# Ledger of designs, part 7: peptides against a protein of PDB entry 3B8E

Target 1, 230 residues: chain A of PDB entry 3B8E
Amino acid sequence: PFLIFIIANIPLPLGTVTILCIDLGTDMVPAISLAYEQAESDIMKRQPRNPKTDKLVNEQLISMAYGQIGMIQALGGFFTYFVILAENGFLPIHLLGLRVNWDDRWINDVEDSYGQQWTYEQRKIVEFTCHTPFFVTIVVVQWADLVICKTRRNSVFQQGMKNKILIFGLFEETALAAFLSYCPGMGVALRMYPLKPTWWFCAFPYSLLIFVYDEVRKLIIRRRPGGWVE

## One batch from the design tools (peptide; aimed at target 1 S63)

Design b1_p10_2_s1 (made by RFdiffusion4, then SolubleMPNN; from b1_p10_2, 10 letters changed)
Fold by OpenDDE base, seed 5:
Structure b1_p10_2_s1 (fold): chain B 230 residues (1-230), chain A 10 residues (1-10)
Amino acid sequence: as target 1 above (230 residues)
Amino acid sequence: EKELRELALK
């Protein structure tokens, strides 16, 4: 989010406070829950890792986490962001380079894509209206991310949903996201304005995409052991 | 915030 914010000079899509709420709030319990996941049924058929040559963090893991799944998460968030701004008169092309004027409190006549003028206060309201749906989009996509992390090779359907701590984590992160989104005073305290309930569904296609993508990846690994996908 | 909440619930 911040890289695109800087490079494209667009209005801030996700605030620092909302990022902290993800990292310290919604992600902690889910991440810990993975430590309680059952071993895959085929683990004893795999060769042991060589601790001298095989890194725990390898290029494949980085590619999967940041280059693939992380990018799909970001795309989901930005999709929500662009839709909200477009509904408020700011088309994606018009947002390019707009940040400087957008963030200037002395400019009260910033025009949207339709020639409507926006005061600084109005612009900040719509900006902060984007932050909460972006945050919620990340949480919804994290459901799929957490579920796919249960296994490295086996399908989630083979592994099952037996980890009660993981299930608790999914409910906890969702409840926390709802609390942060709808609790009175969160707009003042965290700059998290309430979102329409319909915005929760905006992320579902991306969550499904992550799940399907990983299941296909795992299927390829099972059919072609030792391939570049592993 | 109150106005936004009212709008979100409509």
Scores: peptide ipSAE 0.022, ipTM 0.620, DockQ to the pose 0.014
OpenDDE base, seeds 1, 2, 3, 4: peptide ipSAE 0.020, 0.016, 0.007, 0.021; ipTM 0.591, 0.520, 0.311, 0.590; seed 3 fails the geometry check

Design b1_p10_2_s2 (made by RFdiffusion4, then SolubleMPNN; from b1_p10_2, 10 letters changed)
Fold by OpenDDE base, seed 3:
Structure b1_p10_2_s2 (fold): chain B 230 residues (1-230), chain A 10 residues (1-10)
Amino acid sequence: as target 1 above (230 residues)
Amino acid sequence: VKEFLELLRK
């Protein structure tokens, strides 16, 4: 999200404080919960990792985490961002290069795609209105990400949902997201304005896409062991 | 990175 903010010079899609809420709030308990996951049923059929040759983080893991899943998460967030801004009169093409004027406190006549002028205060309200739905979108796609991270090869349906700490993590991150989104004063404290409940559903297609994508990937790995997909 | 750090200061 931040890279696109810099490269495209668009209004800030996700606030720095909101990013910290993801990294330190909603992502910690879920990440820790993975340490308590049961071993895959086939783990004893795998040779031990050679600590001299086999990296803990390999190119395949980086490609999956950053290049595939991370990109789908970012697309989900940006979809929500562009929809909200479009509903407020800012079409996606009009946002390109707008950041400089958007963030200037002395410019109070920034035009939207329809020629309506926006004051600095009005622009910041709509920007902060985008931060909360973007955040919630990330949390919703993180549900799928956490579930798919339970296993490397086995289907989630084979592994099951027996990790109570992981289940707790899913509820915790959701409850925290709701608290940060709707608690009075969060607009001032975190620049996160309340969102309509309907915005929670905007991420569901992307969460489902992540889940289906990973299950298909795992299915391919099981059918073709030693392939480039592993 | 520089812009990110600047945003953290705002």
Scores: peptide ipSAE 0.005, ipTM 0.325, DockQ to the pose 0.026
OpenDDE base, seeds 1, 2, 4, 5: peptide ipSAE 0.000, 0.000, 0.000, 0.000; ipTM 0.353, 0.272, 0.304, 0.326

Design b1_p10_2_s3 (made by RFdiffusion4, then SolubleMPNN; from b1_p10_2, 10 letters changed)
Fold by OpenDDE base, seed 4:
Structure b1_p10_2_s3 (fold): chain B 230 residues (1-230), chain A 10 residues (1-10)
Amino acid sequence: as target 1 above (230 residues)
Amino acid sequence: LKELREALLK
């Protein structure tokens, strides 16, 4: 998100505070919960990892985490961002290069895609109105991400939802997201303005996409052991 | 956390 903010010079899609809330708030309990996940049914049938040759975190895992799933998550967030800004009169094309004028407090006549002028305060309200839904979008796609991370090879349907700590983590991150989104004063305290409940659903297609993508990947791995997809 | 928040809001 921040790279696109710099490269495209768009209004800030996700605030630093919201990023910290993700990294230190919503993601911690879910991530810890994975340590308590039950071993896959075939774990004892796999060759042990050679600690001298096999890295715990390899290029393939990094590629999957950042290059695939992380990109889908980012796309989900940006989709929400662009939809909100479009609903407020700023079409995606118009946002390109707009950051400089957007962030200038002395410019109070920034035009949207329809010629409406926006004051600095109005622009910041819209920006902060984007931050919360972007954050919530990330949380929603993280549901799928967490669930798919339960297993490396087995389907989630084969593994089941037996990890109570993981289930707790899903509720915790959702409750925290709701708290940060709707608690009075969060707009002032965290620049996280309340969002319409409908925005929670904006990420669902992406969450589903992540889930389906990973299940298909795992299916391919199961059917074609030793493939490049593993 | 309060101090961090205040720092981030400046």
Scores: peptide ipSAE 0.006, ipTM 0.395, DockQ to the pose 0.017
OpenDDE base, seeds 1, 2, 3, 5: peptide ipSAE 0.000, 0.000, 0.005, 0.000; ipTM 0.184, 0.287, 0.371, 0.321; seed 3 fails the geometry check

Design b1_p10_2_s4 (made by RFdiffusion4, then SolubleMPNN; from b1_p10_2, 10 letters changed)
Fold by OpenDDE base, seed 1:
Structure b1_p10_2_s4 (fold): chain B 230 residues (1-230), chain A 10 residues (1-10)
Amino acid sequence: as target 1 above (230 residues)
Amino acid sequence: KKEFLEKLLS
């Protein structure tokens, strides 16, 4: 998100506080839950045939898969960002290069794609309105990520939801997302303004995409062991 | 379009 913010020079899609909340609040418990799940799952029970070579190959493949999932997460976040801004009159193409004027408190006549003028305060409200659904999108996409990471090769349908710690992690991150989204004062304290509950569904296509991606990947691994998708 | 923002925050 931050790279695109710099490169495209668009209004900030995700604030530093929200990034911190992701890193410390939403990622920690899920990561711990995955550590326990992986230890009990087929992932850690299978000894590598060659501890040196197979470990390195596996780490590379896992890092690649994680990178792909991370890209889908970012796309989901940007989708919600662009949807909100477009609904408020700022089309994606109009946002390119707008950051300098957007962040200038002395410019109170920034025009949207329809010629409407926006004050600095109004722009900041809509910007901070984007931070919340971006954060929520990450959480919702992380649901799928956590579920798919339970097993290396088995389908989620075969493994099920057995890890209570994972379920707790999902609950915790969801509760945190709800708290940050709807608790009074979060707009002032964290620059996270509330959003309609319906906006939670904006992330669902991307969660489904990750789920389908992983199920297809696992299916390929089962049918073609030793493939590059492991 | 600003009405959307108001509805979003309501």
Scores: peptide ipSAE 0.011, ipTM 0.390, DockQ to the pose 0.015
OpenDDE base, seeds 2, 3, 4, 5: peptide ipSAE 0.008, 0.000, 0.006, 0.009; ipTM 0.348, 0.301, 0.301, 0.394; seed 2 fails the geometry check

Design b1_p10_3 (made by RFdiffusion4)
Pose (drawn by RFdiffusion4):
Structure b1_p10_3 (pose): chain A 230 residues (1-230), chain P 10 residues (1-10)
Amino acid sequence: as target 1 above (230 residues)
Amino acid sequence: HLIFIAYGVV
């Protein structure tokens, strides 16, 4: 968000005070939950994991979580950013502009008068909104992520999907997300009431492609064991 | 992997 927030002055899609509410507030229990996920093979069948080569974090990881999924997620929430403005003052070709606040009303876009009324408001479309829908969209994509990372080489199909803990936390996350999105009050120091019917399902089209994507690779990694690029 | 990392950086 902040990166694009510079390349094209298209208003702060994700908020800072909003970031400190996902890794340190949303994906919490899920990250923990992952730990309770059980085995994946006869483990005591493999040579001890060398320490110099086979690391914990590496390209294999970063490339598949920063340069792959981290992106598909990115669009999703970024897409919802537009819809959150679209059904309010969509600038899919417009937007790109410094939104000052000492001016008050004197400008707008796409047939409007947004000012002191819609200036304290002109932002209520990202503050109380956008950030929120983007926020939720991130959670919404985090579902399939917290299930495509549940396994490392087996389809969630012929593999246990019985992580009682994860499941009851995947909701204890998605729920908190709502309570943090409709919390009558703290919503001040935070975001605001989104349109439940849709101001949620925006990223939903995406969470899928995620689950659909890596699911194939895993099954790709298999059908071709020695594997290639995958 | 390097391509993906580069892609992510971009």

Design b1_p10_3_s1 (made by RFdiffusion4, then SolubleMPNN; from b1_p10_3, 8 letters changed)
Fold by OpenDDE base, seed 4:
Structure b1_p10_3_s1 (fold): chain B 230 residues (1-230), chain A 10 residues (1-10)
Amino acid sequence: as target 1 above (230 residues)
Amino acid sequence: SKELILLGLL
């Protein structure tokens, strides 16, 4: 998110507080829950990892986590961001380079894509209105990410949802996301304005895409062991 | 700043 904010000079899609709520709030319990995941049914049939050659974190894992899944997550967040801004009169093309004028407190006549002028206060309301749905979008795609992280090779349908701590983590992150989104005063405290319940659904296609993508990946690995997808 | 580091993690 922040890289695109810098490169494209768009209004800030996700606030620092929302980032902290992701990294320390929503992701922590789910990530810890993976330590309690049941071993894959075939783990004892695999050769032991060679600690000298086989890194715990390899380029393939980094590529999968950051290059593939992380990109889909970012696309989901940005999709929600662009939809909200478009609904408020700011088309995606108009956002390019707008940051400088957007963040200037002295400019109170920033035009949208339809020639409507926006005061600094109005722009900040719209910006903070984007932060909450972006955050919720990340949480919704993290459901898929956490679920796919249960296994490296087995389908989630083969592994099942037996990890009670992981299930608790999914409820906790969702409850936290709902709390941060709807609790009175969050707009003042966290710059997170309440979102319409419909915005929760904007992430679902991306969450489904992550899930389907990983299940297809795992299916390919199971059918073609030692392929480039491993 | 700590803010830039945190923003760089996203």
Scores: peptide ipSAE 0.027, ipTM 0.705, DockQ to the pose 0.071
OpenDDE base, seeds 1, 2, 3, 5: peptide ipSAE 0.025, 0.023, 0.026, 0.028; ipTM 0.647, 0.647, 0.691, 0.734; seed 5 fails the geometry check

Design b1_p10_3_s2 (made by RFdiffusion4, then SolubleMPNN; from b1_p10_3, 8 letters changed)
Fold by OpenDDE base, seed 1:
Order: structure tokens, then C-alpha cells, then sequence
Structure b1_p10_3_s2 (fold): chain B 230 residues (1-230), chain A 10 residues (1-10)
């Protein structure tokens, strides 16, 4: 969020508090739950990893996690951000360079894409109204990310959803996201204003895309072992 | 995921 915030000079898409809530809140239990995942059904058919040559975190895993899935997650968050700002009169093109005037408390006549003037207070309400749905978008795409992380090669449909701790993690992160989004006073305490329930659904296409993308990847790996996708 | 979100969102 910060590089795009700097490069494009857009209003802040995701606050530091919301980032901390993801990093320390919603992702902790899900990440720990993966330690309790059952071994893949083909584990006895695989050669043991060579500790000297085979990295635990290889370039393919980094590329998949950071270069592919992380980019889809980021796009999901930014999509939600741009939709909210567009619904409030700020089209994506108008946001470019707007940060300087947006963050200036003494400018109370910042125009939107329709010529409506916005006070500093109104702009900050809209900005913080973006932070909560962005956060929720990340939680929703994390559902898919956590589920795809259950396996390296097998389909999730082959592995099943038997890990009760992972299922608990999905409920916990969702409950925490709902708590942070709707608890009274969160707007003051965390700069997280309540979101309309409809914003939870904005991330669903991206969550589905992540899931389908990984299942297709795993299918290709199973059909063509040693391919560039592995 | 976190660092990817952080870097991709950064």
C-alpha cells in the first residue's frame, strides 16, 4: 500500500493499524493451524527432501506466494479501495496525485470527479471508510490462501477439510474481522469505520480466483511432474 | 501471504 501511496500519491488505501490487525490478529491462528495439517496422501511415494540441496522455501514457492497469490490479494484490496472511492465521487484517475491536497487539513475545497467539494473531515471519513473494507477484503482472500496452503501438490478436494484447527482459524479470523469492523468505538480507537455488509462480498471473486488458480496449478503439477509450474 | 500482501499492497 505504501509504495503505491508514494508512487501514485493516492489517499492512503490501508492504515498502519489495519496492517497490524492483519499481521498480529487475523493471520496468527490460521498460520499456526497449518502445523496441524495432515501429510498429503502421496507423501510415502515422494523422495525425502535433500537437506543440502532442497530449500524449505524455494524460488517457486516464493514466486507463488509473493509474486502470484500476494499480487492477486493486493489487487483485491485495491479493487475494493477504488470502488469505495468511486462510489464517493473519486474516480481512480482523479486519485493520482490527490494525496498532497487530501492530507492537507487546511484545504477544505478538494473537488471530486464531479466537482463536489470535500472538507478535510469528510475526506478523512472516506479514507477511513476505505481502511475497514480493505482489511476485510484481505481476510476474505486469506480464506482462499489458507485453504490452498493445506497442500503442495494434491487438490484440496483430495486432502479434505479435516484440520479442525484450520477451520477454527477461519472462523476466528472472520469473527475478529467482524469485531474490528462493527464494534462501537472502533472508528475512534482504530480509525476503522463500520462497513456495509455488501463489502464482504467484493473480495469473493478474488478469493475464488486464488483458489481456482492454485487448484489449476496443482492439477498441472500432478499431470506434468517437473514442469516449470512446480 | 502477509509479506506478499505487505509488498504487493506496499
Amino acid sequence: as target 1 above (230 residues)
Amino acid sequence: AKLAILLGLL
Scores: peptide ipSAE 0.039, ipTM 0.772, DockQ to the pose 0.171; fails the geometry check
OpenDDE base, seeds 2, 3, 4, 5: peptide ipSAE 0.036, 0.036, 0.038, 0.039; ipTM 0.760, 0.765, 0.767, 0.779; seeds 2, 3, 4, 5 fail the geometry check

Design b1_p10_3_s3 (made by RFdiffusion4, then SolubleMPNN; from b1_p10_3, 8 letters changed)
Fold by OpenDDE base, seed 4:
Structure b1_p10_3_s3 (fold): chain B 230 residues (1-230), chain A 10 residues (1-10)
Amino acid sequence: as target 1 above (230 residues)
Amino acid sequence: SRELILLGLL
């Protein structure tokens, strides 16, 4: 998110506080829950990892995490961001380079894509209105990410949802997201304005895409052991 | 390793 904010000079998609709520709030319990995941049914049929040659974090894992899943997550967040801004009169093309004028307190006549002028205060309301749905979008795609992270090779349907701590984590992150989104005063405290319940659904296609993508990947790995997808 | 996937949101 922050890289695109810098490169494209768009209004801030996700605030620092919302990032901290993701990294320390919504992601922490789910991440810990993976330590309690049941071993895959075939784990004893795999050769032990060679600790000298096989890195715990390899280029493939980084590519999967950041290059594939992380990109889909980012696209989901940005999709929600662009939809909200478009509903408020700011088409995606008009956002390019707008950051400088958007963040200037002295410019009170920033035009939207339809020639409507926006005061600094109005623009900041719209910006902070984007932060909450972006955050919620991340939580919704993280459901898929957490679920796909249960296994390396087996389908989630083969592994099942037996990890009670993971299930608790999914409820916790969702409850926290709802709390941060709807608790009175969050707009002042966290710059997270309440979102319409419909915004929760904007991420669902991306969450489904992550899930389907990983299940297909795992299916390919199971059918073609030693392939480039491993 | 799985924890690093969740950190990919930065």
Scores: peptide ipSAE 0.026, ipTM 0.665, DockQ to the pose 0.109
OpenDDE base, seeds 1, 2, 3, 5: peptide ipSAE 0.024, 0.024, 0.027, 0.014; ipTM 0.683, 0.670, 0.671, 0.459; seeds 1, 2, 3 fail the geometry check

Design b1_p10_3_s4 (made by RFdiffusion4, then SolubleMPNN; from b1_p10_3, 8 letters changed)
Fold by OpenDDE base, seed 4:
Structure b1_p10_3_s4 (fold): chain B 230 residues (1-230), chain A 10 residues (1-10)
Amino acid sequence: as target 1 above (230 residues)
Amino acid sequence: SNLLILLGLL
């Protein structure tokens, strides 16, 4: 988000407070829950890693996590952001370079894609209206990310959803996301304006994409051990 | 996951 905000000079898609709510709120309990995940059924059939050659975090894990899953998550957030701005008259092409004028308090005549003028206050309402659905989009794609992180090789259908702490984490992060999205005063306290319930569904295709992508990856690893996908 | 989302959110 912030890189695209700088490179494309678009209005801020995700606020610093929403980022902190992800990192310290919605993500923390789910991440801890993975420590209680059951070992994969085939773990005793795998050779022990060589501590000298086999890094705990390797380039493949970084590529999978940051380069693949993280990119799908970012695309989901940006999709939600662009849809909301388009519904408010700002088409994606018009957002390019708009940041400078968008963030200027003295410019009260910023035109949308339809020639409607927007005051600074109106623009900030729209910006903060984007932050909450972007945040919720991240939580919904995190459901898929957490579920795929249960296993390295086995399908989630083989592993099952037996980790009660992980299930609790999914409910906790969802409840926290709903609380932050709908609790009165969050617009003032966190600059998180309430979202229409329909915005929760904007993330579902991306959550499904993450899940399907990882299940296909794991299927390839199971069928072709020692392939470039490991 | 978290640091990945943070960095995917960067």
Scores: peptide ipSAE 0.034, ipTM 0.770, DockQ to the pose 0.115
OpenDDE base, seeds 1, 2, 3, 5: peptide ipSAE 0.036, 0.033, 0.035, 0.040; ipTM 0.776, 0.764, 0.768, 0.790; seeds 1, 2, 3, 5 fail the geometry check

Design b1_p10_4 (made by RFdiffusion4)
Pose (drawn by RFdiffusion4):
Structure b1_p10_4 (pose): chain A 230 residues (1-230), chain P 10 residues (1-10)
Amino acid sequence: as target 1 above (230 residues)
Amino acid sequence: PVHLIRIAFG
């Protein structure tokens, strides 16, 4: 968000005070939950994990979580950013502009008068909004992530999907997300009431591709055991 | 190399 927020002055899609509410507020219990996820094979069958080569965090990880999924998620919330403006003043070709606040009203876009009314408001489309829908969209993509990372080589199919803990936290996350998105008050120091019917399902189209994606690779990693690029 | 490309892309 902030990266694009520079390349093309298209208003702060994700908020800072909003970031400190996902890794330190939303994905919390899920990260914990992952720990309770059980085995994946006869473990006591493998040579001790060497310490110099086989690491914990590496390309294999980063490439598949920063350069792969991290992206597909990115679009999703970024896509919702537009819809959150679109059904309000969509600039899929417009937007791209510094939105000052000492001016008050004097400018706008796409047949409007947004000002002191829609200036305290002109931002109420990302503050109380956009950030929010983007926020929720991130959570919404975090579902399939917290299930494609539930396993490391087995289809959630022929593999237990019985992580009582995760499940009851996958909701304890998705729910909090709503309570943090409709919390009557603290919504001030935070975001605002989105349109439940759709101001949620925006990233939903995406969360899928995620689950659908890595699910194939795992099954790809298999059919071809020694594996290639995968 | 593919991993590095992915990381660069990311």

Design b1_p10_4_s1 (made by RFdiffusion4, then SolubleMPNN; from b1_p10_4, 8 letters changed)
Fold by OpenDDE base, seed 5:
Structure b1_p10_4_s1 (fold): chain B 230 residues (1-230), chain A 10 residues (1-10)
Amino acid sequence: as target 1 above (230 residues)
Amino acid sequence: DYLRELILLG
């Protein structure tokens, strides 16, 4: 999100404070919960890893985490961002290069895509209105990301949802997201304005996409062992 | 109460 902010010079889609809330708040318990996941049923049928040649963190893992799943997460967040701004009169194409004028408090006549002028205060309200839904979108897609991380090869349906710590993590991150979104004073403290409950649903298609994508990938691995998708 | 107010006000 921050890279696109710099490259495209668009209004800030996700603040640094919200990023910290994701990294330190919503992601910690879920990440720790994976340490308690049960071993896959077929683990003893696999060849042992060569510790000298086979790295725990390899290009394939990085590609999955950042190149594929991470991109889908980012797309979900930006989708929410662009929808909110479009509903407020700022079409995506109009946002390109707008950051400089957007962030200038002395410019109170920034025009939207329809010729409506916006004061600095009005623009910041819209910007901060985007931050919370973007944050919530990330949390919703993280549900799917966490669930797919339970296994490397077996389907989640084969593995089941027996990890109580993981289930707790899902509830914890959701509760924290709701708290940060709706607790009075968060707009002042964290620049996280409350969001309409309907915005929680904007991320659902992307969460489903992540889940389906990974299940299909795992299915291919099971049917064609030794393929490029492993 | 805050949630209700938010929903009603839009």
Scores: peptide ipSAE 0.011, ipTM 0.436, DockQ to the pose 0.013
OpenDDE base, seeds 1, 2, 3, 4: peptide ipSAE 0.007, 0.005, 0.009, 0.007; ipTM 0.464, 0.405, 0.512, 0.483; seeds 1, 3 fail the geometry check

Design b1_p10_4_s2 (made by RFdiffusion4, then SolubleMPNN; from b1_p10_4, 8 letters changed)
Fold by OpenDDE base, seed 5:
Structure b1_p10_4_s2 (fold): chain B 230 residues (1-230), chain A 10 residues (1-10)
Amino acid sequence: as target 1 above (230 residues)
Amino acid sequence: DYLKKLIELG
C-alpha cells in the first residue's frame, strides 16, 4: 500500500498506525496458532526432504505468501479504498497525482471528479474513513489466508477445523478489528474513523477467491504429484 | 449505543 502511495501519488490508503495494528495486533495470535496445527494425514507417505537441497523457506513459499496471496490481499484493500473514494466523488483516475494537493493544509479548494471543492478537513475525514475499511478488508482476507495455511497438500475439508487455538485466533482478530473500528476515540487516537457495517462485506469476494484458488491448487497437486504447482 | 448512532447518522 505504501509503495503504491509513493509511485502513484494517491492519498494515503493505509496509515502507518493501521499497518502496525495488522502486524502486531491481528496477525500474531493467528500466526502462533499454526504451530499447533495437526500434521497432515498423508505426511508419512511422502519422501523425506533432502536437508542439503530442500530449504524450509524456498522461492515457492515466498512467492505464495508474499507474491500471489499478498497481491490479492492488497488488491482487496485497494478495491475498498477506490470504492469509498468514488462514492465521495473521487474517481480512481482523478486520484493519480492528487497527493501533493491533498496533503496541503493551505489548499481548501481541491476539486473532485465532479467539480465539487473539498477543504483540507473534509479530505482528511474521507482519507481516514478509508483507513478503517482497508484495515478490515485485510482482516477478512486474512481469514482465508490463515485457513489455507493449515495444510500444504490436503484440502481444508479433509484436515478439518480441529485446531481450537486457530479458531480462537480468528475470533480474536475479528474482535480486535471491531474494537479498533467502533470504539469511541479511535478516530483521534489512531486516525481510524468508524466504518459502516456494509464495508465488512466488501472483502468477501477476495477472501473467497483466495480460498478457492488454494483449494484448486491443492487439488492439482494431489492429482499430479511433482508438478510445477507443488 | 455508539454503533446505533453511527448507523442512524449514515
Scores: peptide ipSAE 0.012, ipTM 0.430, DockQ to the pose 0.013
OpenDDE base, seeds 1, 2, 3, 4: peptide ipSAE 0.000, 0.000, 0.000, 0.000; ipTM 0.347, 0.295, 0.360, 0.352; seeds 2, 4 fail the geometry check

Design b1_p10_4_s3 (made by RFdiffusion4, then SolubleMPNN; from b1_p10_4, 6 letters changed)
Fold by OpenDDE base, seed 4:
Order: C-alpha cells, then sequence, then structure tokens
Structure b1_p10_4_s3 (fold): chain B 230 residues (1-230), chain A 10 residues (1-10)
C-alpha cells in the first residue's frame, strides 16, 4: 500500500497506526498458533530437508508469500479503498497524482470526479474512513492466509481445523478488528473511523480467491510432484 | 505472516 501511495501519488490508503495494529495486534496470535499445528499426515513419507542445500525460507516461499498471496491481499485492500473513494466522489483515475493537493492543508478546494470541492478536513475524514475498511479487509484476507498456512501440501480439508489455538486466533483477530473499528474514540485515538458493516464483505471475494488459489496450488503439487508450482 | 503482511502493507 505504501509503495502504491508513493508511486501513484494517491491519498494514503492505510495509515501507520493500522499497519501497527495488523503487525502487532491481529497477526501475532494467529502466527503463534501455527507453531501448534499438527504435522501433515504425509510428513513421515517426505524426505528430510538437507540443511546445507534446502533453505527454510527459499525463493519459492518468498514468491508464494510476498509475490502471490501478499499481492492478492494488497489487491483486496486497494479494491476496498477505491470503492470507498469512488462512493465519495473520487474515481480511481482521479486519485492518480492527487496526493500532493490532498495532503496540503491550505488547499480547501480539491475537486472530486464530479466537480465537488472538498476541504482539507473533509478529505482527511474520507482518508481515515478508508483506513478502517482497508484494515478490516486485511484481517478478512488473513483468515484465508492463516488457514492456507496450516499445510504446505495437504488440503485444508485433509488437515482439518483441529488446532484450537488457531481457531482462537481467528476469533481474537476478528474481535480485535471489530473493537478497533467500532469502539468509541478510535477515530481520535487511532484515526480509524467506524465502518459500515457492509464493508466487511468487500474482502470476502479476495479471501475466497486466496483460499481457492492455494487449494488449487496444493492440488497441483499433489498430482504433479516436482512441478514448477512447488 | 507478520513480515509478509508488513511487506504487503508496503
Amino acid sequence: as target 1 above (230 residues)
Amino acid sequence: DVLKKLIALG
């Protein structure tokens, strides 16, 4: 999100506080929960990794994590961001290069895509209105990300949802997201304005996409061991 | 996942 913010010069899609809430809040318990995941059923049938040649974090894992799943997560967040701004009169094409004027407190006549002028305060309200749904979108796609991380090869349907700590983590991160989104004073404290409940659903297609994408990937790996998809 | 999300937030 920050890279696109810089490259495209768009209004800030996700605030620093929301980033911290993701990194330190919503992701911590779920990430720890993976340490308690049961071994895959076929783990004893796999050859042990060679510590000299097989990196724990390899290019394939980085590509999967950052290049594939991370990109889908980012797309989900940006989709929500663009929808909110479009509903407030700012079409995506109009946002390109708008950051400079958007962030200038002395410019109170920034026009939207329909010629409506926006004061600095109004623009910041809209910006901070985007931060919360973007954050929630990340949490929703993290559900899928966490679930797919349960296994490397087996389907989630084969592995099952037996890790109670992981299930707790999913509820905890969701509860925390709801708390941060709807608790009074969060707009002042965290610059996270409350979101309409409908915004939670904006991420669902992307969460489903992540899940389906990974299940298909794992299916291909199971059917074609040693393929490029591993 | 945390690092992944940090980078994805970039």
Scores: peptide ipSAE 0.022, ipTM 0.625, DockQ to the pose 0.076
OpenDDE base, seeds 1, 2, 3, 5: peptide ipSAE 0.024, 0.025, 0.013, 0.024; ipTM 0.613, 0.597, 0.611, 0.629; seeds 1, 2, 3, 5 fail the geometry check

Design b1_p10_4_s4 (made by RFdiffusion4, then SolubleMPNN; from b1_p10_4, 7 letters changed)
Fold by OpenDDE base, seed 4:
Structure b1_p10_4_s4 (fold): chain B 230 residues (1-230), chain A 10 residues (1-10)
Amino acid sequence: as target 1 above (230 residues)
Amino acid sequence: DVLRELILLG
């Protein structure tokens, strides 16, 4: 989100505090939970990794994590961001290059797409109103991300949801997201204004997309071992 | 990412 913020000069989609809440709050327990995941049923049928030649983090993993799943996650977040801003009168095309004026506290007549003028304070309210749903969107897509990370090759349906720590992690991150979204004072403390419950659903298509995408990928891998998808 | 964000917050 920060890259697009810089390149497109749009209002800040996701605050630094919210990013920290993701990195330290919502992602830690789920990530740790993966250490307790059961081995895939076919693990003993696979050749052991050659520690001299096979990197733990390879280009393929980076491509999958950042190039594919990460992009879908980002798209989900930005979708939510653009929807919220559009509902507040700022169409996506109008946001391009708006950052400079948006962040200028001395400009109190920034016009939206419909000619309505917005004060600095009003703009910041809208911005902070975007941060929370963006954050929640990331959490929702992280559900799918975490679930797909359970396995490399097997379907989640084959692996099952037996990892109690992972399940706990899903509840924990959701509870934390709800807490940060709805606890009084979060607007002042974290610049996270409360969101309508409907905003939780904005991410669901993207979460589903991530899940389906990965399941299809895994299906292809199972059907075509040694393919380029691996 | 955390380190980067901390730097940006500083």
Scores: peptide ipSAE 0.020, ipTM 0.620, DockQ to the pose 0.037
OpenDDE base, seeds 1, 2, 3, 5: peptide ipSAE 0.012, 0.011, 0.012, 0.017; ipTM 0.615, 0.568, 0.630, 0.631; seeds 1, 3, 5 fail the geometry check

